# Peptides against a protein of PDB entry 1LOE: the designs that were tried, part 31

Target 1, 181 residues: chain A of PDB entry 1LOE
Amino acid sequence: TETTSFSITKFGPDQQNLIFQGDGYTTKERLTLTKAVRNTVGRALYSSPIHIWDSKTGNVANFVTSFTFVIDAPNSYNVADGFTFFIAPVDTKPQTGGGYLGVFNSKDYDKTSQTVAVEFDTFYNTAWDPSNGDRHIGIDVNSIKSINTKSWKLQNGKEANVVIAFNAATNVLTVSLTYPN
Target 2, 181 residues: chain A of PDB entry 1LOE as posed
Amino acid sequence: TETTSFSITKFGPDQQNLIFQGDGYTTKERLTLTKAVRNTVGRALYSSPIHIWDSKTGNVANFVTSFTFVIDAPNSYNVADGFTFFIAPVDTKPQTGGGYLGVFNSKDYDKTSQTVAVEFDTFYNTAWDPSNGDRHIGIDVNSIKSINTKSWALQNGKEANVVIAFNAATNVLTVSLTYPN

## One batch from the design tools (peptide; aimed at target 1 T9)

Design b2_p23_8_s1 (made by RFdiffusion4, then SolubleMPNN; from b2_p23_8, 6 letters changed)
Fold by OpenDDE base, seed 3:
Structure b2_p23_8_s1 (fold): chain B 181 residues (1-181), chain A 23 residues (1-23)
Amino acid sequence: as target 1 above (181 residues)
Amino acid sequence: SISFSAVLSDSNAKSTFFADIFG
């Protein structure tokens, strides 16, 4: 049995189990992905590889992650794109194309990406986002164009609780978001 | 805060979802 687990409640300036990419940094014991300026991308990767899929047996890990986040997006226009939780190859690098959340680089399916992301999208990109223009949660597989989305009513500046779980037996990825306060 | 847990064992099911992505 292979188990990988971690928990971070306070993000320190020397967080050894995270690899920071781009503009990602810690401040006041919180992880901050971007600077509050245009054209900024930041990421934080868990520093150890995780064995999600066994190529010999085909077995897949069951996994669950939970986290809290705050987004300030007082309007729908002059704001950043949002953020993702993602799983990608160990050599993954930040992607700097606008609207791609630092993870993808195309709306077309690209099997070579080998990336799965849950997006919390605050900016409407007409080329790939749901046509209703709502802020939304999406599940992205090898593309910024989500395979599934759900409208998300952002509570500006409030702490959200997220749970993402994968059940290998059912082959289902679930995402939940709540505002406890 | 964030927490993460992944468990891979011989009793885990096979999943085409990740096989298609990483295979």
Scores: peptide ipSAE 0.572, ipTM 0.922, DockQ to the pose 0.889
OpenDDE base, seeds 1, 2, 4, 5: peptide ipSAE 0.404, 0.568, 0.398, 0.400; ipTM 0.801, 0.919, 0.783, 0.804

Design b2_p23_8_s2 (made by RFdiffusion4, then SolubleMPNN; from b2_p23_8, 6 letters changed)
Fold by OpenDDE base, seed 3:
Structure b2_p23_8_s2 (fold): chain B 181 residues (1-181), chain A 23 residues (1-23)
Amino acid sequence: as target 1 above (181 residues)
Amino acid sequence: SISFSAVLSSSNAKSTFFKDIFG
């Protein structure tokens, strides 16, 4: 049995274990994905490939990731789309296009995307988001159209704690979000 | 507090989900 883990408490200007893409950068020891401008994409990748499945046996690893984030979205109309945690091949590149959160390029299922994501979506896109129009968390597989969603009441400007866990025995991906304050 | 989940299923009975996605 092998275990791979990493922890980043403070994001520095020379963060060697992250690959920054697009407009992603660090400031004040935090990772910032988005500039306060339109049509921008920022991403950060863990620099080392993660071995999730074994090509010989087909066995899949359990994994858990946790992070905190802050979103400034005081209204539902003059805001960006949100952000994702995602798993993709090592050569993954930022995807441009409105509403696709920088990781997808179609509302339809596209196996060539090879991307699994958890979205934290702050903008209602009528073409693919849940019809109730709520801000939501979604689990996405090769599509911006989530396989499952949960309504999410954003606490503007407050830190949210997220835990994403995959159980390989059950194939269940679980997402938890809490506002501790 | 919010918690929800999804089953990540493979369409191939002889393969795993992540192999199907990334293989």
Scores: peptide ipSAE 0.595, ipTM 0.940, DockQ to the pose 0.136
OpenDDE base, seeds 1, 2, 4, 5: peptide ipSAE 0.425, 0.439, 0.418, 0.507; ipTM 0.850, 0.838, 0.837, 0.918

Design b2_p23_8_s3 (made by RFdiffusion4, then SolubleMPNN; from b2_p23_8, 10 letters changed)
Fold by OpenDDE base, seed 4:
Structure b2_p23_8_s3 (fold): chain B 181 residues (1-181), chain A 23 residues (1-23)
Amino acid sequence: as target 1 above (181 residues)
Amino acid sequence: SMSGSTVLSSSNAKSDFFKNIFG
């Protein structure tokens, strides 16, 4: 079955800066998020809240984060839904699993969600995913239905390098995924 | 795009992206 593995820069045995939810757990080498089973959720959160948006001052911070992941998907008939990087309220709890990636509960826009996610989606959900059926990267705002997507060619078992950056001056969120040679 | 590389951006230039979400 498909397994999604995750590692971040400076990730190590000391997990004091992470909160694990659901099926998420760590080993010496990786953070494991989920298996290829619907409605299972594995999440990891930064334990220290950050202020990307300050409602009082109106200031928005720039940020850049990077990580690597590996997806093993030997079974093409039982593929998991993928995983996300997300920003959500401090007290966030796991949401609906499966195609909702543990982050959302609806394809309808829900302002109360206050959640932005970058999805690395390995399963085609007819109700909201791009009709071409491709594995894809998506940017999700308060909904599992992405505001923008791009097809992504999964290299099974290979490490992908991801950089997610937000530029406050341009108000643009950028995602780059690379399989290094 | 280069082989093995995928780039995606939001279309929120000149809009208050996070303000609209968290404000």
Scores: peptide ipSAE 0.344, ipTM 0.803, DockQ to the pose 0.121
OpenDDE base, seeds 1, 2, 3, 5: peptide ipSAE 0.331, 0.339, 0.331, 0.324; ipTM 0.791, 0.805, 0.798, 0.785

Design b2_p23_8_s4 (made by RFdiffusion4, then SolubleMPNN; from b2_p23_8, 7 letters changed)
Fold by OpenDDE base, seed 5:
Structure b2_p23_8_s4 (fold): chain B 181 residues (1-181), chain A 23 residues (1-23)
Amino acid sequence: as target 1 above (181 residues)
Amino acid sequence: SMSFSAVLSSSNAKSTFFADIFG
């Protein structure tokens, strides 16, 4: 059995188990991906590779992640694009910004991306987002165009609790988001 | 805050989801 786990309650100024990319950094004990400035991308990677799939045996890990986040836009009606939790190859680098959330480069399926993401998407991109225009949670596989979405009402400036879990036995990825306050 | 836990063992199912993505 191989177990990989980490827990970060307070994000320190020298968080050794994170690799920061682009504009990502820590301040005030928080991980900050971007400031309220256009055309910025920030990412943070867990510094150790995680063995999720074994090519020899075909075994797949069960995993769960939980985190809290705050989106604090200066204007609740005109916000930026959102963010993702993602899993990508070890050598992953920031990708296209804006509506691609710094994680993808195309709305077309690209198997070479080898990236899965849960998006918390606050901006409607007519080319790929659900036609109702709602802010939404999406599951993205090798494309910014989600394979599944659910409408989500942003509470600007409020702390959200997220749980993402993958069950290999059922092949189901579950996402939950709540505003406890 | 954030936490993450992954458990890989021989008793886990052989899911094709990640095989299709990373294989």
Scores: peptide ipSAE 0.573, ipTM 0.924, DockQ to the pose 0.907
OpenDDE base, seeds 1, 2, 3, 4: peptide ipSAE 0.041, 0.367, 0.037, 0.283; ipTM 0.617, 0.788, 0.589, 0.832

## One batch from the design tools (peptide; aimed at target 1 F85)

Design b2_p24_1 (made by RFdiffusion4)
Pose (drawn by RFdiffusion4):
Structure b2_p24_1 (pose): chain A 181 residues (1-181), chain P 24 residues (1-24)
Amino acid sequence: as target 2 above (181 residues)
Amino acid sequence: PERFHPEITVKNISFSSSLDLTPS
């Protein structure tokens, strides 16, 4: 049995248990992944590797993560590219920016990726996004093309609370985001 | 719409995991 847990309710200026990649930094008690600036990527990883499954036994971990996040755009219409919570190899480095969300390099399945991410996508990319053109939440496994999506109406500047849970018994990955009110 | 990158911040986060290593 192995468990890993942590909580950070207010980020400090020297959050030594995070690894920052790209423009990720902490400011005014928040984890800032991108400022409102063009053509940039920010990533932050929890510093400890987590044992998610075991080859000897074949057992896979149950887990839950929750976080509040804010997307603050200049107005409600010009908003790109989005935000992901991702599970990747211990040595993950930033991948392609823009619509690939710093995490993937292709629309096609890429076995060497070994990452799954839940995206909160705010820009329709004709090549792979749901053709309805809506902003959405998606589950991505080794591709920027989501295996599943749900339209989501962004509330600019507002706090959204999200819980992502994985139940090892069903292999169900559930994502909930709620806006207050 | 333009591809303007917004400010993306995370205000708080928590995580918990549990892996069982007992053989069945």

Design b2_p24_1_s1 (made by RFdiffusion4, then SolubleMPNN; from b2_p24_1, 10 letters changed)
Fold by OpenDDE base, seed 5:
Structure b2_p24_1_s1 (fold): chain B 181 residues (1-181), chain A 24 residues (1-24)
Amino acid sequence: as target 1 above (181 residues)
Amino acid sequence: SERIQAEVSITSISFSSSLNLTPS
């Protein structure tokens, strides 16, 4: 069995196990993906490749990730755009910003993307988001158009706890989000 | 309506994966 694990409870100014892309950086012991300015895309990658699929056996890895995030806007109206947790090829680079969250380029399924993401989407894009207009969590497979979504109530400036787990035996990805305080 | 930009930050993260290398 091949295993990979890491934990970061305080993000340092020179975090050796992360690769920063675009506007992503660390400050005040946090990973900041974007500041409250227009036209920014920030990403951070775990620096070591993770063996998710074994070509010899066809087996897929089980994984679990837990993280705490904060979305902090000047007000709670029309907050843009959100962020993702994603898995992509080792040579992945920032993609289209705005509603594509820096991870995708199309609402059409593109198998060459080889990208899976869990989005925490605060902005309604009429072309692909759920028609109810709710802020939502989405599971994205090779497209910004989610294969499944669930409404989520943003608490501006508050810490949210997330757990994402993938069970390879059942091929089920689960997501939980809570505001503990 | 105007988009309101937000600061997005991660305060902590943990990750673990496990891959079985034996044929099923």
Scores: peptide ipSAE 0.737, ipTM 0.943, DockQ to the pose 0.873
OpenDDE base, seeds 1, 2, 3, 4: peptide ipSAE 0.723, 0.725, 0.724, 0.734; ipTM 0.938, 0.940, 0.940, 0.943; seed 1 fails the geometry check

Design b2_p24_1_s2 (made by RFdiffusion4, then SolubleMPNN; from b2_p24_1, 10 letters changed)
Fold by OpenDDE base, seed 5:
Structure b2_p24_1_s2 (fold): chain B 181 residues (1-181), chain A 24 residues (1-24)
Amino acid sequence: as target 1 above (181 residues)
Amino acid sequence: SERIQAEISITSISGSSSLDLTPA
């Protein structure tokens, strides 16, 4: 069995186990994906490649990720755009920003993307988001158009706890989000 | 509608992965 694990409770100025892309950086012990400025895309990758699929056996890895995030906006209206937790090929680079969240380029399914993401989407894009206009959690497979969504109420400036788990035996991805405070 | 820009931060993260390499 091949295993990988990591834990970061305070993000340092030179975090050795992260690769920063675009506008992503660390400050005040946090990982900042984006500041409140227009036209920015920030990403961070775990520096060690994770063996998630074995070509010889066809086996897929089980994984679990837990993290805490904060979205700080000047007000609660039209908060853009959200962010993702994602899995992509080792040579992945930032993709289209804005509603594509820096990880996708199209609402059409593109198997060459080889990207799976859990989106925390705060902005309604009429072309692909659920028609109710709610902020939502989505599961994205090779497309910004989610295969499944769940409405979520943003608490501006508050910490949200997230757990994402994948069970390879059942092929089920689970996501939970709570506001403890 | 006009987008309101937000600061997005991660305060902590942990992860684990386990891959069985025995044939199915």
Scores: peptide ipSAE 0.716, ipTM 0.936, DockQ to the pose 0.870
OpenDDE base, seeds 1, 2, 3, 4: peptide ipSAE 0.703, 0.690, 0.691, 0.703; ipTM 0.932, 0.929, 0.929, 0.931

Design b2_p24_1_s3 (made by RFdiffusion4, then SolubleMPNN; from b2_p24_1, 10 letters changed)
Fold by OpenDDE base, seed 4:
Structure b2_p24_1_s3 (fold): chain B 181 residues (1-181), chain A 24 residues (1-24)
Amino acid sequence: as target 1 above (181 residues)
Amino acid sequence: MERIQAEIRITSISFSSELDLTPK
């Protein structure tokens, strides 16, 4: 069995196990993906490759990730755009910003993307988001158009706890989000 | 629709993965 694990409870100014892309950076012991400015994309990658798929057997890894995030906007109206936790090829670079969350370029399924993401989407994009307009958690496979979504109420400026788990045997990805405070 | 940009911060993260190398 091949395993990978890491934990970061305080993001330092020189966080060596992360690769920062675009506007992503650390400040005050936090990872800041984006500031409240338009047309920015910030990403952070774990610096080492994750053995998520075995080419010899075709087996896929089980994984679990937990993280805490804050979305902090001047108000709670039309907050753009959200963010993702994602898994992508090792040479991944920032993709289209805005509603594509910096990880995708199309609502059309593109197997060459080789990207899976869990989105925490705060902005309604009529072309692909659930028609109810709710802020939502989505599971994205090679497309910004989620294969499944669940409504989520943003609490502006508050910390949310997320757990994402993937069971390779069942091919089921689970996501939970709570606001403990 | 007007977009209101937000600051997005991650305050902590943990990750673990296990890959079974046994052929199916």
Scores: peptide ipSAE 0.732, ipTM 0.944, DockQ to the pose 0.836
OpenDDE base, seeds 1, 2, 3, 5: peptide ipSAE 0.720, 0.715, 0.726, 0.723; ipTM 0.938, 0.938, 0.939, 0.941

Design b2_p24_1_s4 (made by RFdiffusion4, then SolubleMPNN; from b2_p24_1, 10 letters changed)
Fold by OpenDDE base, seed 4:
Structure b2_p24_1_s4 (fold): chain B 181 residues (1-181), chain A 24 residues (1-24)
Amino acid sequence: as target 1 above (181 residues)
Amino acid sequence: SERIQAEIRITSISFSSELNLTPS
């Protein structure tokens, strides 16, 4: 069995195990993906490749990730755009911003993307988001159009705890989000 | 309506993966 693990509780100014892309950076021991200005796309990648799929056996890794995030907007309305936790090829670069969250380029399924993401989407994009307009968690496979979504109420400026787990045997990805405070 | 960009911060993260290399 091949394993990979990492934990970051304080994001340092010289965080060696992260690759920062676009506007992503660390400050005050936090990873800041975006500032509250338009047209920001920030990403951070774990610096070491993760063996998530084995070509010889076809096996896919089980994985679990937990993280705490804050979305901090000037007001609680029309908050754009959200963010993702994603798994992508090692040479991945920032993709289309805005509603594509810097991770995808299309609502059409694109197998060449080789990208899976869990989105925490705060902005309604008519072309692909759930019609109820709710902020939502989505599971995205090679497309910004989620294969499944669940409504989520943003608490502006508050810390949310997330757990994402994938069970390869069942091919089920689970996501939980809580606001502990 | 107007689109309002937010600041997005991650304050902590952990990750663990396990890949079985035996044929299934």
Scores: peptide ipSAE 0.722, ipTM 0.938, DockQ to the pose 0.857
OpenDDE base, seeds 1, 2, 3, 5: peptide ipSAE 0.719, 0.714, 0.722, 0.721; ipTM 0.937, 0.937, 0.939, 0.939

Design b2_p24_2 (made by RFdiffusion4)
Pose (drawn by RFdiffusion4):
Structure b2_p24_2 (pose): chain A 181 residues (1-181), chain P 24 residues (1-24)
Amino acid sequence: as target 2 above (181 residues)
Amino acid sequence: DFAIGFSATSDNAAIQVVNWSFSS
């Protein structure tokens, strides 16, 4: 049995239990992944590796993560590229920016990726995004092309509360985001 | 062992996490 847990309700200026990659930094008690600036990537990882499954027993971990996040765009129309919560190898580095969300390099399945991410995607990329063109939440496994999506209407500058849960018994990954009111 | 984290890209939007918790 192995458990890992943590909570950070207010980020401080020297959050030593995070690894920052790209433009990720903490400001005014928030974790800032990108400023409202063109062509940039920010990533932050929790510093401890987490044992998610075991090859000797074949057991896989149950887990829950929750967080509040804000997307603040210049207006409701010109908004790119989005935001991900991801599970990746311990040595993960930033991948391709833009519509690949710093996490993937291809629309095709890439076995060497070894990452699954839940995306909160705010920009329609014709090549791989749902053709309806809506902003959406997706589950990505080793590809930027989501295996599943759900349209989501972005509320600019507002707090969204998200819970992602994995139940090892069913292998169900559930994602909930709620806007207050 | 694996890592967890957040990633974002932007042309014009600020993307911030207000709080975060995790349990396994």

Design b2_p24_2_s1 (made by RFdiffusion4, then SolubleMPNN; from b2_p24_2, 10 letters changed)
Fold by OpenDDE base, seed 3:
Structure b2_p24_2_s1 (fold): chain B 181 residues (1-181), chain A 24 residues (1-24)
Amino acid sequence: as target 1 above (181 residues)
Amino acid sequence: YKSIGFSATSNNSEISIVSVSFSS
Protein backbone atom coordinates (compact mmCIF):
# COMPACT_ATOMS: atom_id res chain seq x y z
CA THR B 1 0.00 0.00 0.00
CA GLU B 2 1.09 3.55 -0.66
CA THR B 3 1.88 5.58 2.42
CA THR B 4 2.84 9.18 3.05
CA SER B 5 4.69 10.78 5.90
CA PHE B 6 5.99 14.27 6.37
CA SER B 7 7.05 16.55 9.15
CA ILE B 8 7.66 20.27 9.20
CA THR B 9 9.02 21.81 12.36
CA LYS B 10 10.18 25.06 10.78
CA PHE B 11 8.42 26.55 7.81
CA GLY B 12 10.84 28.11 5.37
CA PRO B 13 10.30 31.08 3.10
CA ASP B 14 10.20 28.77 0.10
CA GLN B 15 8.64 25.63 1.51
CA GLN B 16 8.70 23.30 -1.47
CA ASN B 17 6.34 20.67 -0.11
CA LEU B 18 3.46 23.08 0.42
CA ILE B 19 1.06 24.74 -1.97
CA PHE B 20 -0.10 28.09 -0.67
CA GLN B 21 -3.56 29.37 -1.45
CA GLY B 22 -5.22 32.65 -0.70
CA ASP B 23 -3.26 34.68 1.78
CA GLY B 24 -1.41 31.73 3.27
CA TYR B 25 2.33 32.18 3.54
CA THR B 26 5.32 31.48 5.75
CA THR B 27 6.90 33.96 8.10
CA LYS B 28 9.14 33.67 11.13
CA GLU B 29 9.37 29.95 10.49
CA ARG B 30 5.61 29.51 10.88
CA LEU B 31 2.83 28.81 8.46
CA THR B 32 0.61 31.87 8.67
CA LEU B 33 -2.83 31.07 7.35
CA THR B 34 -4.31 34.46 8.11
CA LYS B 35 -3.28 37.82 9.43
CA ALA B 36 -5.47 39.82 11.75
CA VAL B 37 -7.28 41.58 8.93
CA ARG B 38 -10.82 41.54 7.62
CA ASN B 39 -12.24 39.09 5.12
CA THR B 40 -9.20 36.98 4.47
CA VAL B 41 -8.79 33.33 3.51
CA GLY B 42 -5.54 31.46 3.73
CA ARG B 43 -4.73 27.84 3.04
CA ALA B 44 -1.81 25.51 2.59
CA LEU B 45 -1.87 22.05 1.04
CA TYR B 46 0.71 19.34 1.12
CA SER B 47 2.16 19.44 -2.35
CA SER B 48 1.71 15.73 -3.01
CA PRO B 49 -1.71 14.10 -3.15
CA ILE B 50 -2.26 11.50 -0.46
CA HIS B 51 -3.54 8.05 -1.30
CA ILE B 52 -5.79 7.33 1.65
CA TRP B 53 -9.03 6.37 -0.06
CA ASP B 54 -9.86 3.21 -1.97
CA SER B 55 -12.49 4.01 -4.56
CA LYS B 56 -13.51 0.39 -4.92
CA THR B 57 -14.01 -0.48 -1.28
CA GLY B 58 -14.57 2.96 0.13
CA ASN B 59 -12.01 2.23 2.80
CA VAL B 60 -9.93 5.01 4.24
CA ALA B 61 -6.41 4.31 5.39
CA ASN B 62 -5.25 4.90 8.91
CA PHE B 63 -3.68 8.27 9.45
CA VAL B 64 -2.35 10.41 12.25
CA THR B 65 -1.58 14.08 12.18
CA SER B 66 -0.10 16.15 14.94
CA PHE B 67 0.28 19.90 14.86
CA THR B 68 0.72 22.97 16.97
CA PHE B 69 -1.27 26.11 16.26
CA VAL B 70 -1.65 29.63 17.55
CA ILE B 71 -4.64 31.90 17.27
CA ASP B 72 -3.74 35.45 18.15
CA ALA B 73 -6.44 38.09 18.21
CA PRO B 74 -6.20 41.67 19.46
CA ASN B 75 -9.48 41.24 21.33
CA SER B 76 -9.93 37.94 23.13
CA TYR B 77 -13.69 38.44 23.29
CA ASN B 78 -14.10 38.88 19.55
CA VAL B 79 -12.24 36.24 17.60
CA ALA B 80 -13.12 35.23 14.05
CA ASP B 81 -13.19 32.85 12.42
CA GLY B 82 -11.01 29.78 12.96
CA PHE B 83 -9.28 27.12 10.95
CA THR B 84 -9.40 23.50 9.89
CA PHE B 85 -7.26 20.56 9.16
CA PHE B 86 -8.98 19.16 6.09
CA ILE B 87 -8.96 16.43 3.50
CA ALA B 88 -10.46 17.27 0.12
CA PRO B 89 -10.28 16.46 -3.58
CA VAL B 90 -6.98 17.31 -5.21
CA ASP B 91 -8.47 20.24 -7.11
CA THR B 92 -9.68 21.91 -3.93
CA LYS B 93 -9.76 25.70 -3.97
CA PRO B 94 -10.30 28.33 -1.29
CA GLN B 95 -13.92 29.09 -0.56
CA THR B 96 -15.28 32.46 0.47
CA GLY B 97 -17.52 33.21 3.39
CA GLY B 98 -15.80 33.56 6.72
CA GLY B 99 -17.89 31.09 8.63
CA TYR B 100 -17.08 28.36 6.13
CA LEU B 101 -13.41 28.48 7.14
CA GLY B 102 -12.28 28.50 3.53
CA VAL B 103 -13.33 24.89 2.98
CA PHE B 104 -17.09 24.58 2.64
CA ASN B 105 -19.86 26.65 1.09
CA SER B 106 -23.01 25.23 2.63
CA LYS B 107 -24.44 23.86 5.83
CA ASP B 108 -26.31 21.26 3.81
CA TYR B 109 -24.76 17.82 3.56
CA ASP B 110 -23.27 17.27 0.12
CA LYS B 111 -21.54 13.95 -0.40
CA THR B 112 -20.12 15.14 -3.70
CA SER B 113 -17.85 17.56 -1.87
CA GLN B 114 -15.82 14.58 -0.60
CA THR B 115 -14.40 16.77 2.14
CA VAL B 116 -13.66 16.06 5.77
CA ALA B 117 -12.43 18.73 8.14
CA VAL B 118 -11.63 19.09 11.78
CA GLU B 119 -12.52 22.64 12.66
CA PHE B 120 -11.25 24.84 15.42
CA ASP B 121 -13.99 27.39 15.37
CA THR B 122 -13.73 30.60 17.33
CA PHE B 123 -16.82 32.40 16.03
CA TYR B 124 -20.45 31.52 16.61
CA ASN B 125 -22.47 31.27 13.43
CA THR B 126 -26.10 31.00 14.46
CA ALA B 127 -27.13 29.09 11.37
CA TRP B 128 -25.01 26.00 12.02
CA ASP B 129 -22.85 26.19 15.14
CA PRO B 130 -23.73 24.64 18.51
CA SER B 131 -26.36 26.71 20.23
CA ASN B 132 -24.34 27.23 23.39
CA GLY B 133 -22.17 29.67 21.45
CA ASP B 134 -18.94 28.16 22.73
CA ARG B 135 -15.78 28.07 20.74
CA HIS B 136 -15.48 24.49 19.69
CA ILE B 137 -13.78 21.68 17.90
CA GLY B 138 -15.94 20.09 15.25
CA ILE B 139 -15.82 17.19 12.86
CA ASP B 140 -17.18 18.29 9.51
CA VAL B 141 -18.17 15.77 6.87
CA ASN B 142 -19.27 17.33 3.60
CA SER B 143 -20.76 20.30 5.44
CA ILE B 144 -19.74 23.16 7.69
CA LYS B 145 -22.38 21.89 10.09
CA SER B 146 -20.39 19.55 12.29
CA ILE B 147 -21.51 16.01 12.93
CA ASN B 148 -19.95 16.26 16.37
CA THR B 149 -18.58 19.10 18.46
CA LYS B 150 -16.89 19.74 21.75
CA SER B 151 -16.41 23.02 23.54
CA TRP B 152 -12.87 24.33 23.65
CA LYS B 153 -11.49 27.23 25.61
CA LEU B 154 -9.20 29.33 23.47
CA GLN B 155 -6.05 30.60 25.06
CA ASN B 156 -5.38 33.63 22.94
CA GLY B 157 -1.85 33.78 21.63
CA LYS B 158 -0.82 30.44 23.16
CA GLU B 159 0.35 27.31 21.43
CA ALA B 160 -2.10 24.43 21.35
CA ASN B 161 -1.11 20.87 20.54
CA VAL B 162 -3.49 18.79 18.46
CA VAL B 163 -3.55 15.12 17.55
CA ILE B 164 -6.02 13.80 14.99
CA ALA B 165 -6.11 10.08 14.38
CA PHE B 166 -8.26 7.94 12.13
CA ASN B 167 -8.66 4.26 12.86
CA ALA B 168 -9.77 2.52 9.70
CA ALA B 169 -10.72 -0.69 11.46
CA THR B 170 -13.21 1.05 13.72
CA ASN B 171 -13.99 3.98 11.42
CA VAL B 172 -13.39 6.34 14.33
CA LEU B 173 -11.77 9.74 14.14
CA THR B 174 -10.30 11.05 17.37
CA VAL B 175 -9.22 14.58 18.16
CA SER B 176 -7.30 15.84 21.14
CA LEU B 177 -6.25 19.35 22.04
CA THR B 178 -4.03 20.44 24.88
CA TYR B 179 -2.33 23.59 26.03
CA PRO B 180 0.98 22.39 27.42
CA ASN B 181 1.83 25.61 29.20
CA TYR A 1 -6.11 10.49 -3.87
CA LYS A 2 -6.87 13.51 -1.72
CA SER A 3 -5.27 16.76 -0.76
CA ILE A 4 -4.62 17.50 2.87
CA GLY A 5 -3.89 20.79 4.49
CA PHE A 6 -4.97 23.69 6.60
CA SER A 7 -7.52 26.37 5.88
CA ALA A 8 -8.47 29.45 7.83
CA THR A 9 -10.59 32.52 7.58
CA SER A 10 -10.22 35.68 9.57
CA ASN A 11 -11.77 39.00 10.30
CA ASN A 12 -9.48 39.83 13.18
CA SER A 13 -7.27 36.87 14.04
CA GLU A 14 -3.81 35.76 13.10
CA ILE A 15 -3.86 32.01 12.73
CA SER A 16 -0.61 30.14 12.35
CA ILE A 17 0.72 26.61 12.37
CA VAL A 18 3.94 26.15 14.31
CA SER A 19 4.66 22.57 13.32
CA VAL A 20 2.96 19.63 11.66
CA SER A 21 3.45 15.92 11.27
CA PHE A 22 1.40 13.53 9.17
CA SER A 23 1.55 9.81 8.55
CA SER A 24 -0.69 7.35 6.76
Scores: peptide ipSAE 0.821, ipTM 0.978, DockQ to the pose 0.923
OpenDDE base, seeds 1, 2, 4, 5: peptide ipSAE 0.813, 0.820, 0.814, 0.817; ipTM 0.976, 0.978, 0.977, 0.977

Design b2_p24_2_s2 (made by RFdiffusion4, then SolubleMPNN; from b2_p24_2, 9 letters changed)
Fold by OpenDDE base, seed 5:
Structure b2_p24_2_s2 (fold): chain B 181 residues (1-181), chain A 24 residues (1-24)
Amino acid sequence: as target 1 above (181 residues)
Amino acid sequence: YKSIGFSATSNNSEIRVVSFSFSS
């Protein structure tokens, strides 16, 4: 079985194992996906395709990913739009911006998308987000409309530590988020 | 094969990733 393992603890100006898309770039040893301006979309892909999907069975291999991210807004009451970790077809390109998070194009389920995302959504979109209006973590399968969500209290400007694990035997995806500081 | 990574959209916020690890 082919496996992939990597760890990036700082992002350099010549980070060769990332593919930058949209407004994504590196600065001050951080991966900056968006600037604090209107209507930006930024993405970054690991440069090597990962063999985690079996085309014959449709099964996904076990995986674990850990990352730390920051959302830095001018104030805590007006924050848009959100952040995702996602898995998509090779040679994926930026999709619709705004509430679609640059990953999807519709709230309708589209199996041809072949895309799974864990979203950290800071902006309430009436058409598909949970009706309570809370900022939330969501699991998105072939649609921006999450199959499962959990309320999440954003700490503006602080580092959030995330662990996402997929267990193929149980078909369970787990997401953990903590603010250690 | 699949591609993995991050995506973010913004109206007014700077969104950054500090560290990233993966194992399959």
Scores: peptide ipSAE 0.831, ipTM 0.980, DockQ to the pose 0.926
OpenDDE base, seeds 1, 2, 3, 4: peptide ipSAE 0.829, 0.830, 0.829, 0.826; ipTM 0.980, 0.980, 0.980, 0.979

Design b2_p24_2_s3 (made by RFdiffusion4, then SolubleMPNN; from b2_p24_2, 11 letters changed)
Fold by OpenDDE base, seed 3:
Structure b2_p24_2_s3 (fold): chain B 181 residues (1-181), chain A 24 residues (1-24)
Amino acid sequence: as target 1 above (181 residues)
Amino acid sequence: YKSIGFSATSNNSEISIVSVSFST
């Protein structure tokens, strides 16, 4: 089975193994998806497609991703909108609408989207987000409306460590988030 | 085959990735 592995600890100004979309780019050795401005979408894709599913056998690859992110908002009480780690068809393009995090375009389940995302959502959208209004981690399958969520307390401007792992044998996706401090 | 990556939207927040690793 074909395998893919990559690691980026410092993002260069011309990072060749990433495809930048929207306003996403590198800044000060980080991948800056968005700046603190209105109505912006930023994305970055690994430049090589990954073999995650075998249509002949139905086998799905195990995978693990670890990353560190920072959300830095001038006003800690008003933080919009969030970001995802996502897996999508190779022709994926940025989507508009802030609450859709640049990935989806509907709260309705659409199997044709073939998209899975782990969202780190900082803004409560009444139409689809958990009713408690908490900032949350969500697992999104073919819809911005998460199939499962867990409240998460944002530490504004601090680095958070995330691990996402998929076990193909059990069909279980796990997500962990920690603040080292 | 699929694409993997990060996606964000903002009205008032700077969202950045400091480091990433991925493996299948």
Scores: peptide ipSAE 0.822, ipTM 0.978, DockQ to the pose 0.935
OpenDDE base, seeds 1, 2, 4, 5: peptide ipSAE 0.819, 0.821, 0.820, 0.821; ipTM 0.977, 0.978, 0.977, 0.978

Design b2_p24_2_s4 (made by RFdiffusion4, then SolubleMPNN; from b2_p24_2, 10 letters changed)
Fold by OpenDDE base, seed 5:
Structure b2_p24_2_s4 (fold): chain B 181 residues (1-181), chain A 24 residues (1-24)
Amino acid sequence: as target 1 above (181 residues)
Amino acid sequence: NVSIGFSATSNNSRIDIVSVSFSS
């Protein structure tokens, strides 16, 4: 069984194990996906393809990712659009911007997308987001319309810690988010 | 094989990843 692991605690100015797409870049030891400007898409991929399948069962293998993020908006009442951690085919390219988070192109299920994403969505899109209008975490499978969501309270400018774990035995994806500081 | 990563869009918000780890 092939295993892959990596850790980046400080992002260098020329981080060689990342592929930058759109407006994504590194500065001040952080990965900046977007700046506080309108109509931008920024992505960063791990530079090596990951073997995520169990060769014997054909199922997705166990994986865990943890990361710390900051969303910093000038106006706490005007925050858009959010970001995802995502898994997609090799050679994936930026998709539709805005509410599609640069990852999807439709709210309809599209198996050809072959994309799974955990979204941290700061903007309410009437056409597909939970009707309560809350900022939310969502699990997205081949669609920007989440299969499951949970309300999340954004703390503007604060670091949030996230853990995403997939348990192959139970086929459960777990997401946790905390604000430790 | 798959690619993994982050993707963000903005109309007026800076989004940073401060640190990341992954294992499979």
Scores: peptide ipSAE 0.816, ipTM 0.976, DockQ to the pose 0.918
OpenDDE base, seeds 1, 2, 3, 4: peptide ipSAE 0.815, 0.812, 0.816, 0.811; ipTM 0.976, 0.976, 0.977, 0.976

Design b2_p24_4 (made by RFdiffusion4)
Pose (drawn by RFdiffusion4):
Structure b2_p24_4 (pose): chain A 181 residues (1-181), chain P 24 residues (1-24)
Amino acid sequence: as target 2 above (181 residues)
Amino acid sequence: SYLHSAGGFGFRAYDPSKFTELVS
């Protein structure tokens, strides 16, 4: 049995239990992944590796994460590229920016990726995004092309509360995001 | 115009290979 837990309700200026990659930094008690600036990537990782499954027993971890996040765009129309919560190898480094969300390099399945991410995607990329063109939440496994998506209407500048849960008994990954009101 | 910026927050796993297969 192994458990890992943490909570950060207000981020401080020297959050020593996070690893920052790209432009990720903490400001005014928030974790800032990108400022409203063109062509940038920011990533932050919790510093401890987490045991998510075991080869000896074949057991896989149950887990929950929750967080509040804000996307603040210049207006409701010109908004790119999005935000991900991701599970990756311990040595993960930033991958391709833009519509690949710092996490993936291809539309095709890439076994060497070894990352699954839930995306909150705010820009339609014709090549791989749902053709309806809507902003959406997606589950990505080793590809930027989501195995599953759900349209989501972005509320600019507003707090969204999200819970992602994995039940090891069913292998169900559930994602909920709620806007207050 | 678009900002084309990306953000991410994540976990570091010892071995995510089988886990990503299970999720898929």

